# Ledger of designs, part 88: peptides against a protein of PDB entry 3HTU

Target 1, 75 residues: chain A of PDB entry 3HTU
Amino acid sequence: RRPEEWGKLIYQWVSRSGQNNSVFTLYELTNGEDTEDEEFHGLDEATLLRALQALQQEHKAEIITVSDGRGVKFF

## One batch from the design tools (peptide; made by RFdiffusion4, then SolubleMPNN)

Design b2_p28_5_s2 (from b2_p28_5, 11 letters changed)
Fold by OpenDDE base, seed 3:
Structure b2_p28_5_s2 (fold): chain B 75 residues (1-75), chain A 28 residues (1-28)
Amino acid sequence: as target 1 above (75 residues)
Amino acid sequence: SEERERLLAAGSQITAASGTSESFVAEP
């Protein structure tokens, strides 16, 4: 899958689960219990980041960087 | 974790309207 396709799957999960406007660490999205049944579980962080960047271009997400890590807020 | 708390704090200040194509960098 291309990053844009991964982004679509991720955003679909966010929408289905009613978690728009929620914040996640990158680790929580791909390694958390809440996404164990999703196709993007276990996705490498590099590809995840590109997927989120694609969503960011569509104003569906914003990647957050703090001193000791990164996360994302979905809209 | 402290990381998550910082992300939550930073994220609370972000809206769809304020979002950009670049990552938001929170100041320590």
Scores: peptide ipSAE 0.310, ipTM 0.748, DockQ to the pose 0.716
Fold by OpenDDE base, seed 5:
Structure b2_p28_5_s2 (fold): chain B 75 residues (1-75), chain A 28 residues (1-28)
Amino acid sequence: as target 1 above (75 residues)
Amino acid sequence: SEERERLLAAGSQITAASGTSESFVAEP
């Protein structure tokens, strides 16, 4: 899958689960219990970041950088 | 975790053109 395709799957999950405006660590998205049944579970962080960047271009997400890590807010 | 709390704090300050200022950290 291309990053944009991963982004679509991720955002579909966010939307269907009613978690727009939620904040996630990158780890929670790909390794958390809530996404165990999703195709993007276990996705490598590099590909995840590219997927999220694609969503960010569409104003559907914002990648957050803090002193000790990164996360994402979905809109 | 401290990271999660910092992300929540940072996220609460972030909005998109079509987004809202409301935010929360989802359960892992």
Scores: peptide ipSAE 0.313, ipTM 0.749, DockQ to the pose 0.263
Fold by OpenDDE base, seed 1:
Structure b2_p28_5_s2 (fold): chain B 75 residues (1-75), chain A 28 residues (1-28)
Amino acid sequence: as target 1 above (75 residues)
Amino acid sequence: SEERERLLAAGSQITAASGTSESFVAEP
């Protein structure tokens, strides 16, 4: 799958689960219990970042960088 | 965790034109 296709799947999950405006660590998105049944579970971080960057271009998410890690907020 | 708290704090300051400033951290 292309990054844009991964982004679509991730955002669909966020929307269907009612978690718009939620903040995730990158680890929680791909390794958390809440996404175990999703196709993007286990996705490598590099590909995840590209997917999130695609969503960011559409103003559907913003990648957050803090002193000791990264996360994402969905809109 | 401290990381999650920092992400929540940073996230609460971020909004998109189609979004809101309301935010929360999902459970691990």
Scores: peptide ipSAE 0.308, ipTM 0.749, DockQ to the pose 0.264; fails the geometry check
Fold by OpenDDE base, seed 4:
Parts: structure tokens; sequence; C-alpha cells
Structure b2_p28_5_s2 (fold): chain B 75 residues (1-75), chain A 28 residues (1-28)
């Protein structure tokens, strides 16, 4: 899958689960219990970032950088 | 975690046309 396709799957999960406006660490998205059954579970972080960047271009997410890590907010 | 709390704080300051100013950290 291309990053944009991963982004679509991720955002579909966010929307269907009613988690718009939620904040995730990158680890929680791909390794958390809430996404265990999703196709993007276990996705490598580099590909995840590219997917999230695609969503960010569409104003559907924003990647958050703090001193010791990164996360994402979905809209 | 402290990282999670920092992300929550940072995220609460971020808005978009399709979103709101309210945010929360989802459980892992």
Amino acid sequence: as target 1 above (75 residues)
Amino acid sequence: SEERERLLAAGSQITAASGTSESFVAEP
C-alpha cells in the first residue's frame, strides 16, 4: 500500500470509532490494544509517518512533536 | 505517561477546519 492508502485506512478507523479530535502517540496507533484488529497494526513507524503526513496535507491530522516524542491529532 | 500528557497538552492547542479545540488521549 502507498502511504496515502494507509492514511485512508487509519482515518477510516478514527472516524468509525468516533475518535476524531483524539490524540495518539505513534506507538498507540500501531501497537495499541485498540487497533489490534486493524490492518495498520504493526505498521512500521516510517511508513506511518508518511501516511500521517498525507492526512496532514488534507487537514485531517496534525503530527505533534514534543521534546521526547511524536504523536498525532486527528480531526 | 509524561509523554502522553505532553502530547495531550500540545494537541489541545491545535485546531483545523474540520475539528474542534477539544482533544483527548485515546487509551492504548
Scores: peptide ipSAE 0.307, ipTM 0.747, DockQ to the pose 0.260

Design b2_p28_5_s3 (from b2_p28_5, 14 letters changed)
Fold by OpenDDE base, seed 2:
Structure b2_p28_5_s3 (fold): chain B 75 residues (1-75), chain A 28 residues (1-28)
Amino acid sequence: as target 1 above (75 residues)
Amino acid sequence: SELMERLLAAGKKIKEASGTSESFVAEP
């Protein structure tokens, strides 16, 4: 899958689960209990980041970097 | 675990950095 395709799957989950306007660490998205049944569960962080960057270009997400790690807010 | 504590701390900071106090931070 291309990053854009992964991004689509991720955002579909966000929308279906009512997680719009929520924030996640990158670890939570791929390793959290809430995404265990999703195709993107277990996705490597590098690919995940590219997927989120694609969503960011579409104004559907914003990647946030802080001293203690990285996360993402979905819109 | 130590990992969970770090995830929670990071999530809290991310929430604050997002500029939206009403934003939900998912539990790790």
Scores: peptide ipSAE 0.190, ipTM 0.717, DockQ to the pose 0.108
Fold by OpenDDE base, seed 5:
Structure b2_p28_5_s3 (fold): chain B 75 residues (1-75), chain A 28 residues (1-28)
Amino acid sequence: as target 1 above (75 residues)
Amino acid sequence: SELMERLLAAGKKIKEASGTSESFVAEP
């Protein structure tokens, strides 16, 4: 899958699970228990980041970078 | 575990930096 396709799958999960306006660490999205049944579980961070960047271009997400790590807010 | 504690600490900082009151934690 292309990053934009991964982004679509991720955002579909966010929307259908009612997680809009929520904040995740990148690790939580791909390694957390709540996404174990999703196709994007276990996705490598580099591809995840590109997927989220695609969503960011569509104003559906905002990547957050701090000294201790990275996260994302979904809209 | 140590990993879990580090994730929680990092997550807190990230969520605080986001300026949001609504956050979600998907525990590993």
Scores: peptide ipSAE 0.189, ipTM 0.724, DockQ to the pose 0.085
Fold by OpenDDE base, seed 1:
Order: sequence, then structure tokens, then C-alpha cells
Structure b2_p28_5_s3 (fold): chain B 75 residues (1-75), chain A 28 residues (1-28)
Amino acid sequence: as target 1 above (75 residues)
Amino acid sequence: SELMERLLAAGKKIKEASGTSESFVAEP
């Protein structure tokens, strides 16, 4: 899958689960219990970032970076 | 940025209040 396709799957989960306006760490999205049944579970960080960047271009997400790690907010 | 820091702080507060754990991905 292309990063844009991964982004679509991730955002579909966010929308269907009612997680819009929620904040996640990158680890939670791909390694958390909440996404164990999703296709993007276990996705490598590099690909995840590219997927989220695609969503960010569409103003559907905002990647958050601080000194101790990264997360994302979905809109 | 200040906005990003506030978002993370808010998220952490919410997660802690809900009893859920959080883990940040360290920068490469």
C-alpha cells in the first residue's frame, strides 16, 4: 500500500470509532490494543509518518512533535 | 511549537484520567 492508502485506512478507523478530535501517540496507533484488529496495526513508524503527512496535507490530522516524542491529532 | 505542546499536554491529561497508558515514539 502507498502512504496515502494507509492514511485513508487510518482515518476511516478514526471516523468510524468516533475518535475525531482525539490525540494519539504514534505508538498507540500501531501498537495499542484499540487497533489490534485494524490492517495498519504493526505498521512501521516510517510508513506511518508518511501516511499521517498525507492526511496532514488534507487538513485531517496534525503531527505533534515534542522533545520526548511524537503524536498526532485527528480532525 | 506552543500549540503542539499544549495538544500533547491535553492528551496526556485525558489519557491519565481515563486510566489508559501512553507511549511516545522517540525521534530518530
Scores: peptide ipSAE 0.128, ipTM 0.672, DockQ to the pose 0.098
Fold by OpenDDE base, seed 3:
Structure b2_p28_5_s3 (fold): chain B 75 residues (1-75), chain A 28 residues (1-28)
Amino acid sequence: as target 1 above (75 residues)
Amino acid sequence: SELMERLLAAGKKIKEASGTSESFVAEP
């Protein structure tokens, strides 16, 4: 899958689960319990980041970088 | 685990950086 396709799957999960306006660490999205049954579970962080960047271009997400790591807010 | 605790702490920090008080941090 292309990053944009991963982004679509991720955002579909966000929307269906009512996680809009929620904040996740990148680790939570791919390794958390809440996404264990999702296709993007276990996705490598590099690809995840590209997927989220695609969503960010669409104003559906915002990647947040802090000293303790990276996260994302979904809209 | 310590890892999960660190993730929660990091998530809280990220939440604060997001600038949205109504946002919540998902549990690892």
Scores: peptide ipSAE 0.172, ipTM 0.700, DockQ to the pose 0.107

Design b2_p28_5_s4 (from b2_p28_5, 14 letters changed)
Fold by OpenDDE base, seed 2:
Structure b2_p28_5_s4 (fold): chain B 75 residues (1-75), chain A 28 residues (1-28)
Amino acid sequence: as target 1 above (75 residues)
Amino acid sequence: SELDKRLEEAGKLITEASGTSESFVAPP
């Protein structure tokens, strides 16, 4: 899958679960219990980041970097 | 613990992202 395709799957999950306007760590998206049944569960972080960057280009997400962590906000 | 670390990290992200809600997902 291309990053944009992964991004689509991730955003579909966010929307279906009613978690728009929420923040996640990258770990929670690919390793969390709530995503165990999703195709993107277990996705490597590098590919995940590219997927989120694709969503960011579409104004559907914003990658957040703080001194002690990284995450993403979905819109 | 690892769980505490994840919660702490999520909290910091929320602080930087105004108007958002925490969506913590339990680690395996």
Scores: peptide ipSAE 0.084, ipTM 0.649, DockQ to the pose 0.087
Fold by OpenDDE base, seed 1:
Structure b2_p28_5_s4 (fold): chain B 75 residues (1-75), chain A 28 residues (1-28)
Amino acid sequence: as target 1 above (75 residues)
Amino acid sequence: SELDKRLEEAGKLITEASGTSESFVAPP
């Protein structure tokens, strides 16, 4: 899958689960219990980041960086 | 613990993105 395709799957999960406006660490999206049954579970962080960047271009997500971590907010 | 680290990181992200809902982290 291309990063854009991964982004679509991730955003569909966020939307269907009613978690818009929630903040996730990158780890929670691919390694958390909440996504164990999703196709993107276990996705490498580099590809995940590219997927989220694609969503960010569409104004569907915002990548957040703090002093010791990164996460994402979905809209 | 790993849980503490993830909760701390999530807390910092939440404060940075003011007005958002808190994410959930399952205990190890």
Scores: peptide ipSAE 0.083, ipTM 0.629, DockQ to the pose 0.085
Fold by OpenDDE base, seed 4:
Structure b2_p28_5_s4 (fold): chain B 75 residues (1-75), chain A 28 residues (1-28)
Amino acid sequence: as target 1 above (75 residues)
Amino acid sequence: SELDKRLEEAGKLITEASGTSESFVAPP
């Protein structure tokens, strides 16, 4: 899958589960218990980041950078 | 614990992303 396709799957999960306006660490998205049954579980962080960047261009997500790490907010 | 550390990080992300009425952090 292309990063854009991964982004679509991720956002579909966010939307269907009613978690818009939620914040995740990158780890939680691909390694958390909440996504164990999702196709993108276990996705490498580099590909995940590209997927999220695609969503960010569509104004569906915002990648957050703090001194201690990074996360993402979905809209 | 590692779980606590990740929750703490998530909390920091929420504060940085403040601007909406609701925010939720999913557990790791």
Scores: peptide ipSAE 0.090, ipTM 0.630, DockQ to the pose 0.099
Fold by OpenDDE base, seed 5:
Formats: structure tokens, sequence, C-alpha cells
Structure b2_p28_5_s4 (fold): chain B 75 residues (1-75), chain A 28 residues (1-28)
């Protein structure tokens, strides 16, 4: 899958689960228990970042980087 | 614990992102 396609799958999960406007660590999205049944579970971080960047271009997500962590906010 | 570390990290991200709701999925 292309990053854009991964982004679509991730955002669909966020929307269906009613978690828009929520913040996740990158680890929670791909390694969390709540995403174990999702196709993007176990996705490598590099590919995940590209997927989230695609969503960011569509104003559906914002990657957050702080001194002691990274995450993403979905809209 | 590892869980506590993840919670702390998520909390820090939330404080930096105003207007967001907390969401956490537990690691294995």
Amino acid sequence: as target 1 above (75 residues)
Amino acid sequence: SELDKRLEEAGKLITEASGTSESFVAPP
C-alpha cells in the first residue's frame, strides 16, 4: 500500500470509532491493543509518518513534535 | 511501568495540543 492508502485506512478507523479531535502517540496507533484487528497494526513508523503526512496535507491530521515525544491529532 | 510511560507521553502531547481530547490505546 502507498502512504496515502494507509492514511485512508487509519482515518477511517479514527472516524468510525469517534476519536476525531483526539491525540495519539505514534506507538499507540500501530502497537496499541485497540488497533490489533486493523490492517495498519504493526506498521513501521517510517511508513506511518508518511501516511500521516498525507492526511496532514488534507487537513485531517496534525503531526505533533515536542521535546520529549511525538504524536498526531486527528480532525 | 511501560504503561505509565505511555500515559505520560500522551499527556505531554495533549498539553501541547489545545482543544484536543485524550485518547489512549494500551500497548500489548
Scores: peptide ipSAE 0.073, ipTM 0.644, DockQ to the pose 0.086

Design b2_p28_6_s1 (from b2_p28_6, 23 letters changed)
Fold by OpenDDE base, seed 4:
Structure b2_p28_6_s1 (fold): chain B 75 residues (1-75), chain A 28 residues (1-28)
Amino acid sequence: as target 1 above (75 residues)
Amino acid sequence: MKEEREKLLKKIKEKAEKNKKELEEKAK
């Protein structure tokens, strides 16, 4: 799958679960309990980041960098 | 806007700390 395809799957999950406007760490998306049944569970961080960047270009997400970590907010 | 961003950053930080603890437990 291409990054944008992964992004689509991730955003679909966010939308279906009603978690728009929620904030996640990158770890939570691929290693959290809430995504255990999703195809993107276990996705490598590099591919995840590219997927999120694709969503960001579509104004569906914002990657947030803090001094000690990174997160993402979905819209 | 500044306050909202700070709130988001705080939330991310808190989640990151929880993730850290989870990873530490898995490492044991």
Scores: peptide ipSAE 0.359, ipTM 0.807, DockQ to the pose 0.058
Fold by OpenDDE base, seed 2:
Structure b2_p28_6_s1 (fold): chain B 75 residues (1-75), chain A 28 residues (1-28)
Amino acid sequence: as target 1 above (75 residues)
Amino acid sequence: MKEEREKLLKKIKEKAEKNKKELEEKAK
C-alpha cells in the first residue's frame, strides 16, 4: 500500500470510531489495543509517518513532534 | 491559541509516558 492508502485506512478508523478531534501517539495507532483488529496495526513507524503526512496535507491531521514524544490530532 | 497548544502537548506527553511504561512491561 502507498502512504496515502494507509492514511485513508487510518482516517476511516478514526471517523467510524468517533475519534475525530482526538489525540494519539504514533505508538497507540500501531500498537494500541484499540487498533488490534485494524489492517494498519503493526505498521512500521516510517510508513505510518508518511501516511499521517499525507493526511496532514489534506488538513485531516496535525502531527506534533516534541522531545517527549510524537502525536497526531485528527480533524 | 497558545493555551490550546500547551494542552495538546500535555496530553501527548502523558500518553507517551504511558506508552513507555507499557513497552517496559512487555520487555520483562
Scores: peptide ipSAE 0.367, ipTM 0.808, DockQ to the pose 0.058
Fold by OpenDDE base, seed 5:
Structure b2_p28_6_s1 (fold): chain B 75 residues (1-75), chain A 28 residues (1-28)
Amino acid sequence: as target 1 above (75 residues)
Amino acid sequence: MKEEREKLLKKIKEKAEKNKKELEEKAK
């Protein structure tokens, strides 16, 4: 799958689970208990980041990188 | 907007700390 396709799957999960406007760490999306049954569970961080960047270009997410951690907010 | 941003950063920091603990536990 291309990063854009992964982004679509991730966003679909966020939307269907009613978690829009929620904040996640990159770890939670691919290693969290809430996504254990999702296809993107276990996705490598590099690919995940590219997927989220694709969503960011569509104004569906915002990646936040700070010294104390990294996360993403979905819209 | 700045206050909202700060709240988001705080949440991320808190979640990151939890994730760190989980990773450390899995590494044992």
Scores: peptide ipSAE 0.360, ipTM 0.806, DockQ to the pose 0.058
Fold by OpenDDE base, seed 3:
Structure b2_p28_6_s1 (fold): chain B 75 residues (1-75), chain A 28 residues (1-28)
Amino acid sequence: as target 1 above (75 residues)
Amino acid sequence: MKEEREKLLKKIKEKAEKNKKELEEKAK
């Protein structure tokens, strides 16, 4: 899958679970209990970041960088 | 707008700290 395709799957999960406007760490998306049954669970961080960047270009997400980690807000 | 961003940053930092602790516990 391409990063854009991963982004689509991630956003579909966010939308279907009713978690728009929620904030996640990158770790939570790929290693959290809430996504254990999702195809993107266990996705490598580099590909995840590219997927989120694709969503960001579509104004569906915002990647937030802090000194000790990164997160993402979905719209 | 700045206040909202600060709230988001705080929330992310708190979550990151929890994630770190979980990883440390699993590494024991």
Scores: peptide ipSAE 0.361, ipTM 0.806, DockQ to the pose 0.057

Design b2_p28_6_s2 (from b2_p28_6, 23 letters changed)
Fold by OpenDDE base, seed 1:
Order: C-alpha cells, then sequence, then structure tokens
Structure b2_p28_6_s2 (fold): chain B 75 residues (1-75), chain A 28 residues (1-28)
C-alpha cells in the first residue's frame, strides 16, 4: 500500500470510532490496544509518518513534534 | 516505559492546544 492509502485507512478508523480532534502518540496509533484490530496496526513508523503527512496535506491531521517524540492530532 | 509514554502524550496534547490557540489568535 502507498502512504496515501494507509492514510485513508487510518482516517476511516478515526471517523468511525469518533476519534476526531483526538491526539495520539505515533506509537499508540499503531501499537495501542485501540487499533489492535485495524489493518494498520503494527505499521512501521516511517510508513506511518508518510501516511500522516498525506493526511496533513488534506488538513485532516497535524503532526506534532516535541523533544521526546512525535504525535498526531486528527481533525 | 508506560509512564514515559503518558508523559509524551501529555506534552503532545499541550503542544496541540498551544498550536490551536495560536491559530485562533492569528485568525481573529
Amino acid sequence: as target 1 above (75 residues)
Amino acid sequence: MEKKRKELLEKIKKKAEENKEELEKKAK
């Protein structure tokens, strides 16, 4: 799958689970219990980041970087 | 490890709120 396709799957989960305006660490998004049954669970961080960047271009997400790591806010 | 992840999440949430406030300030 291309990053854009992963982004689509991720945002579909965000929408159907009511996680809009929620904030996640990159780790819990792909390794957390909340996404355990999703196709993108276990996705490598590099591909995840590219997927989120695609969503960011569509104004559906904001990647947030702090000293200890990165996360994302969905809109 | 869980404690560190919780701390990271809080930092990210704080940053997200700050970004939102800045955007709202610029939009007004």
Scores: peptide ipSAE 0.438, ipTM 0.809, DockQ to the pose 0.495
Fold by OpenDDE base, seed 2:
Structure b2_p28_6_s2 (fold): chain B 75 residues (1-75), chain A 28 residues (1-28)
Amino acid sequence: as target 1 above (75 residues)
Amino acid sequence: MEKKRKELLEKIKKKAEENKEELEKKAK
């Protein structure tokens, strides 16, 4: 899958699970219990980041970077 | 690791809130 395709899957989960306006660490998205049944579970962080960047271009997400790592807020 | 994750999450949430507040101030 292309990054934008992964982004679509991720945002579909966000929408159907009511996670809009929620904040996640990158780890939680791909390794958390909440996404265990999702296709993007286990996705490598590099690909995840590219997927989120695609969503960010669509104003559907905001990647947040702090000294200890990165996360994302969905809209 | 869990503690680290929670701390990171809090930092991220804090940053997100700050960003939101800044946007609200700009919009006002």
Scores: peptide ipSAE 0.337, ipTM 0.739, DockQ to the pose 0.483
Fold by OpenDDE base, seed 4:
Structure b2_p28_6_s2 (fold): chain B 75 residues (1-75), chain A 28 residues (1-28)
Amino acid sequence: as target 1 above (75 residues)
Amino acid sequence: MEKKRKELLEKIKKKAEENKEELEKKAK
């Protein structure tokens, strides 16, 4: 899958589960309990980041960087 | 590790809110 395809799957989950306006660490998205049944569970962080960057270009997500890590807010 | 990840999440949430507030200020 291309990054934008992963992004689509991720955002579909966000929309279906009512997670819009929620904030996640990158780890939570791919390794958390809430996404265990999703195809993107276990996705490597590099691919995840590219997927989120695609969503960010569509104004569907904001990648947030702090001193000791990164996360994302979905819209 | 769990504690550190929770702390990271809180930092990210705080940063997200700060970004939102900054955008709201610029919108004025």
Scores: peptide ipSAE 0.518, ipTM 0.848, DockQ to the pose 0.481
Fold by OpenDDE base, seed 5:
Structure b2_p28_6_s2 (fold): chain B 75 residues (1-75), chain A 28 residues (1-28)
Amino acid sequence: as target 1 above (75 residues)
Amino acid sequence: MEKKRKELLEKIKKKAEENKEELEKKAK
């Protein structure tokens, strides 16, 4: 899958699960309990980041970077 | 590791809120 396709799957989960306006660490998104049943669970961080960047371009997410790591807020 | 991730999440949430406030300020 292309990053954009992963992004679509991720955002679909966000929408279905009512996680809009929620904030995640990148780790939580791919390794957390909430996404264990999702296809993108276990996705490598590099691909995840590209996927989220695609969503960010669509104004569906905002990647948040802090000193200790990165996360994402979904809209 | 869990503690660290929790702390990171809080930092991210804080940053998100700051970003939101900044954008709202610019919108007004």
Scores: peptide ipSAE 0.384, ipTM 0.770, DockQ to the pose 0.500

Design b2_p28_6_s3 (from b2_p28_6, 22 letters changed)
Fold by OpenDDE base, seed 3:
Formats: structure tokens, sequence, C-alpha cells
Structure b2_p28_6_s3 (fold): chain B 75 residues (1-75), chain A 28 residues (1-28)
């Protein structure tokens, strides 16, 4: 899969999961319990970042960098 | 807008801290 295809899968999960909190760490998306049944669980960080960057270009996400890591807000 | 961004950053940092604690516990 291409990064933008992974982005589509991730965004679909966000949209249908009914999450009231749209902010995630990158670790939560690929290593958290909430995504264990998703195809993108275990995805390498480099590919994940490219997927999120693709979503960011579509104004569907915003990558946020903090001192001890990165996160993302979905719109 | 900046206020919203700072709130988001704080939320991410809190989650990162909790994740770190979990990883440290598993490493014992």
Amino acid sequence: as target 1 above (75 residues)
Amino acid sequence: EKEKLEELKKKIEEKAEKNKEKLEEKAK
C-alpha cells in the first residue's frame, strides 16, 4: 500500500470509531489497544508519518510536534 | 487559535507521558 492508501484506512477508522477525542500520539495509532484489529496496527513509523502527511494535505489531519514526540489531530 | 494549539500539545504530552510509564512497567 502507498502512504495515501494507509491514510485512507486510518481516517476511515477515525470516522467510524465514534471517538470523542480526535487527538492521538503516533504510538497509539499503531501500537495501542484501540487499533489492534485494524490493518494499520504495527505499521512502521516512517510510513505512518507519510500517511498522516497525505491526510494533512487534504486538511483531514494536523501533525503536532512536542518535545517528547509527535501526535495528530483529525478533522 | 494559538490557545487551541497549546491545549492540543498539552494533551499529546500527557498521553506520551502515560505511554512512557506503561513501557517502563513492561520493561521490568
Scores: peptide ipSAE 0.316, ipTM 0.761, DockQ to the pose 0.057
Fold by OpenDDE base, seed 5:
Structure b2_p28_6_s3 (fold): chain B 75 residues (1-75), chain A 28 residues (1-28)
Amino acid sequence: as target 1 above (75 residues)
Amino acid sequence: EKEKLEELKKKIEEKAEKNKEKLEEKAK
C-alpha cells in the first residue's frame, strides 16, 4: 500500500470509532490495544509517518513533535 | 475546535509517559 492508502485506512478507523479531534502518539496507533484488529497495526513508524503526512496535506491531521517523540491529532 | 500547539504538545508528552509505563510493565 502507498502512504496515502494507509492514511485512508487510519482515518477511517478514527472516524468510525468516533475519535476525531483525539490525540495519539505514533506508538498508540500501531502498537496500542485499541488498534489490534486494524490492518495498520504493526505498521513501521517510517511508513506511518508518511501516511500521516499525507493526511496532514488534506488537513485531516496534524503531526506534533515533542522532546520525547511524536504524536498526531486528527480532525 | 483546535487546541493550541503548546496544549497539544503537553497532551502528547503525557501520553508518551503512559506509554513508557506500559512498555516497562510489558518488559518485566
Scores: peptide ipSAE 0.411, ipTM 0.799, DockQ to the pose 0.057
Fold by OpenDDE base, seed 1:
Structure b2_p28_6_s3 (fold): chain B 75 residues (1-75), chain A 28 residues (1-28)
Amino acid sequence: as target 1 above (75 residues)
Amino acid sequence: EKEKLEELKKKIEEKAEKNKEKLEEKAK
């Protein structure tokens, strides 16, 4: 899958689960208990980041960088 | 309403700390 395709799957999960406007660490999205049954669970961080960047370009997400890592908010 | 960047950063920091604790627990 291309990053954009992964982004679509991730965004669909966020929307369908009613977690829009929620903040996630990148770890939570691919390693958290809430996404264990999702196709993107276990996705490598590099690909995840590219997927989120694609969503960010569409104004559907905002990647937040802090000293201890990165997170994302979905819109 | 979109939260302020500083508020979002704070939330990420808090979540990151919790994630770290979980990882440490799993690693033991």
Scores: peptide ipSAE 0.392, ipTM 0.794, DockQ to the pose 0.075
Fold by OpenDDE base, seed 4:
Structure b2_p28_6_s3 (fold): chain B 75 residues (1-75), chain A 28 residues (1-28)
Amino acid sequence: as target 1 above (75 residues)
Amino acid sequence: EKEKLEELKKKIEEKAEKNKEKLEEKAK
């Protein structure tokens, strides 16, 4: 799958589960309990980041960098 | 209204701390 395709799957989960306007650490998206049954669970961080960047270009997400890591807010 | 960047950063930091605690607990 291309990063854009992963982004689509991630955003579909966010939308269907009512997680819009919520914030996540990158770890939570791929390693959290809430995504255990999703295809993108276990996805490597590099690919995840590219997927989120694709969503960000579509104004569906905002990647947030803090001193001790990164997170994302979905819209 | 979009949430302010500083507020978002704070929320991310809080979540990161919780993740850290979970990982530390799991490692024991």
Scores: peptide ipSAE 0.406, ipTM 0.795, DockQ to the pose 0.057

Design b2_p28_6_s4 (from b2_p28_6, 22 letters changed)
Fold by OpenDDE base, seed 1:
Structure b2_p28_6_s4 (fold): chain B 75 residues (1-75), chain A 28 residues (1-28)
Amino acid sequence: as target 1 above (75 residues)
Amino acid sequence: EKEKLEELLEKIKKKAEENKKELEEKAK
């Protein structure tokens, strides 16, 4: 799958599960219990980041960087 | 590990709130 395709799957989950406007660490999205049944569970962080960047271009997400790590907020 | 992740999450959430305010101000 292309990063954009992964982004689509991720955002679909966000919408279906009512997680809009929620903030996640990158780890939570791919390793959290809430996404265990999703196809993107276990996705490597590099690919995840590219997927989120695609969503960010569509103004559906914002990647947040702090000194201790990164996260993402969905809209 | 989970506790560390939770701490990071709080930091990120705090930053997200700040970003929202900043974006709102820039939109004016």
Scores: peptide ipSAE 0.136, ipTM 0.607, DockQ to the pose 0.506
Fold by OpenDDE base, seed 4:
Structure b2_p28_6_s4 (fold): chain B 75 residues (1-75), chain A 28 residues (1-28)
Amino acid sequence: as target 1 above (75 residues)
Amino acid sequence: EKEKLEELLEKIKKKAEENKKELEEKAK
């Protein structure tokens, strides 16, 4: 799958689970309990980041960087 | 599960709130 295809799957989960406007750490998306049954669970962080960047270009997410780490907010 | 996961989450959430306020101010 291409990064944008992964992004589609991730955003579909966010929308279907009613978690729009929620904030996640990158770890939570691929390693959290809430996504254990999703195809993108276990996805490497590098590919995840590219997927989220694709969503960001579509104004569906915003990657947030702080001194101690990174997260993402979905819209 | 991950070390300081909750602490990082709170920092990210705080940053998101600040960003929201900044966007709201720019929209005025």
Scores: peptide ipSAE 0.139, ipTM 0.615, DockQ to the pose 0.470
Fold by OpenDDE base, seed 5:
Structure b2_p28_6_s4 (fold): chain B 75 residues (1-75), chain A 28 residues (1-28)
Amino acid sequence: as target 1 above (75 residues)
Amino acid sequence: EKEKLEELLEKIKKKAEENKKELEEKAK
C-alpha cells in the first residue's frame, strides 16, 4: 500500500470510531489496543508518518511535534 | 503501552489546545 492508501484506512477508522478531533501519539495508532483489529496495526512509524502527512495535505489531520514526541490530531 | 505514553499524550494534547487557541486568535 502507498502512504496515501494507509492514510485512507487510518482516517476511515477514525471516522468509523467517531474519534475525529481526537489526538493520538503515533505509537497509539499502530500499537494501541483500539487499533488491534485494523490493517494498519503494527505499521512502521516511517510509513505511518508518510500516511499522516498525506492526510495532513488534505487537511484531515495535523501532525503535532513536541520536544519528546509526536502525535496527530484528526479532523 | 509504550513507556511514558500517557505523558506524551498529555503533552501532545496540551500542544493541540494551544494550537487551537492560536488558530482562534488568527481567525479574528
Scores: peptide ipSAE 0.142, ipTM 0.618, DockQ to the pose 0.454
Fold by OpenDDE base, seed 2:
Structure b2_p28_6_s4 (fold): chain B 75 residues (1-75), chain A 28 residues (1-28)
Amino acid sequence: as target 1 above (75 residues)
Amino acid sequence: EKEKLEELLEKIKKKAEENKKELEEKAK
């Protein structure tokens, strides 16, 4: 799958679960209990980041970087 | 590790809230 395709799957999950405007660490998205049944569970961070960047281009997400790591807010 | 993750999440959430306030202020 391309990053854009992964982004679509991730955003679909966010929408289905009613978690728009929520904030996640990158780890939570691919390793959290809430996404265990999702296809993107276990996705490597590099690919995840590219997927989120694709969503960011569509104004559907905002990647937040702090000194200790990164997270994402979905819209 | 979970504790570290929670701390990071809190920091990110705080930063997100700050960004939200800035955007709301600019929208007024």
Scores: peptide ipSAE 0.138, ipTM 0.608, DockQ to the pose 0.459

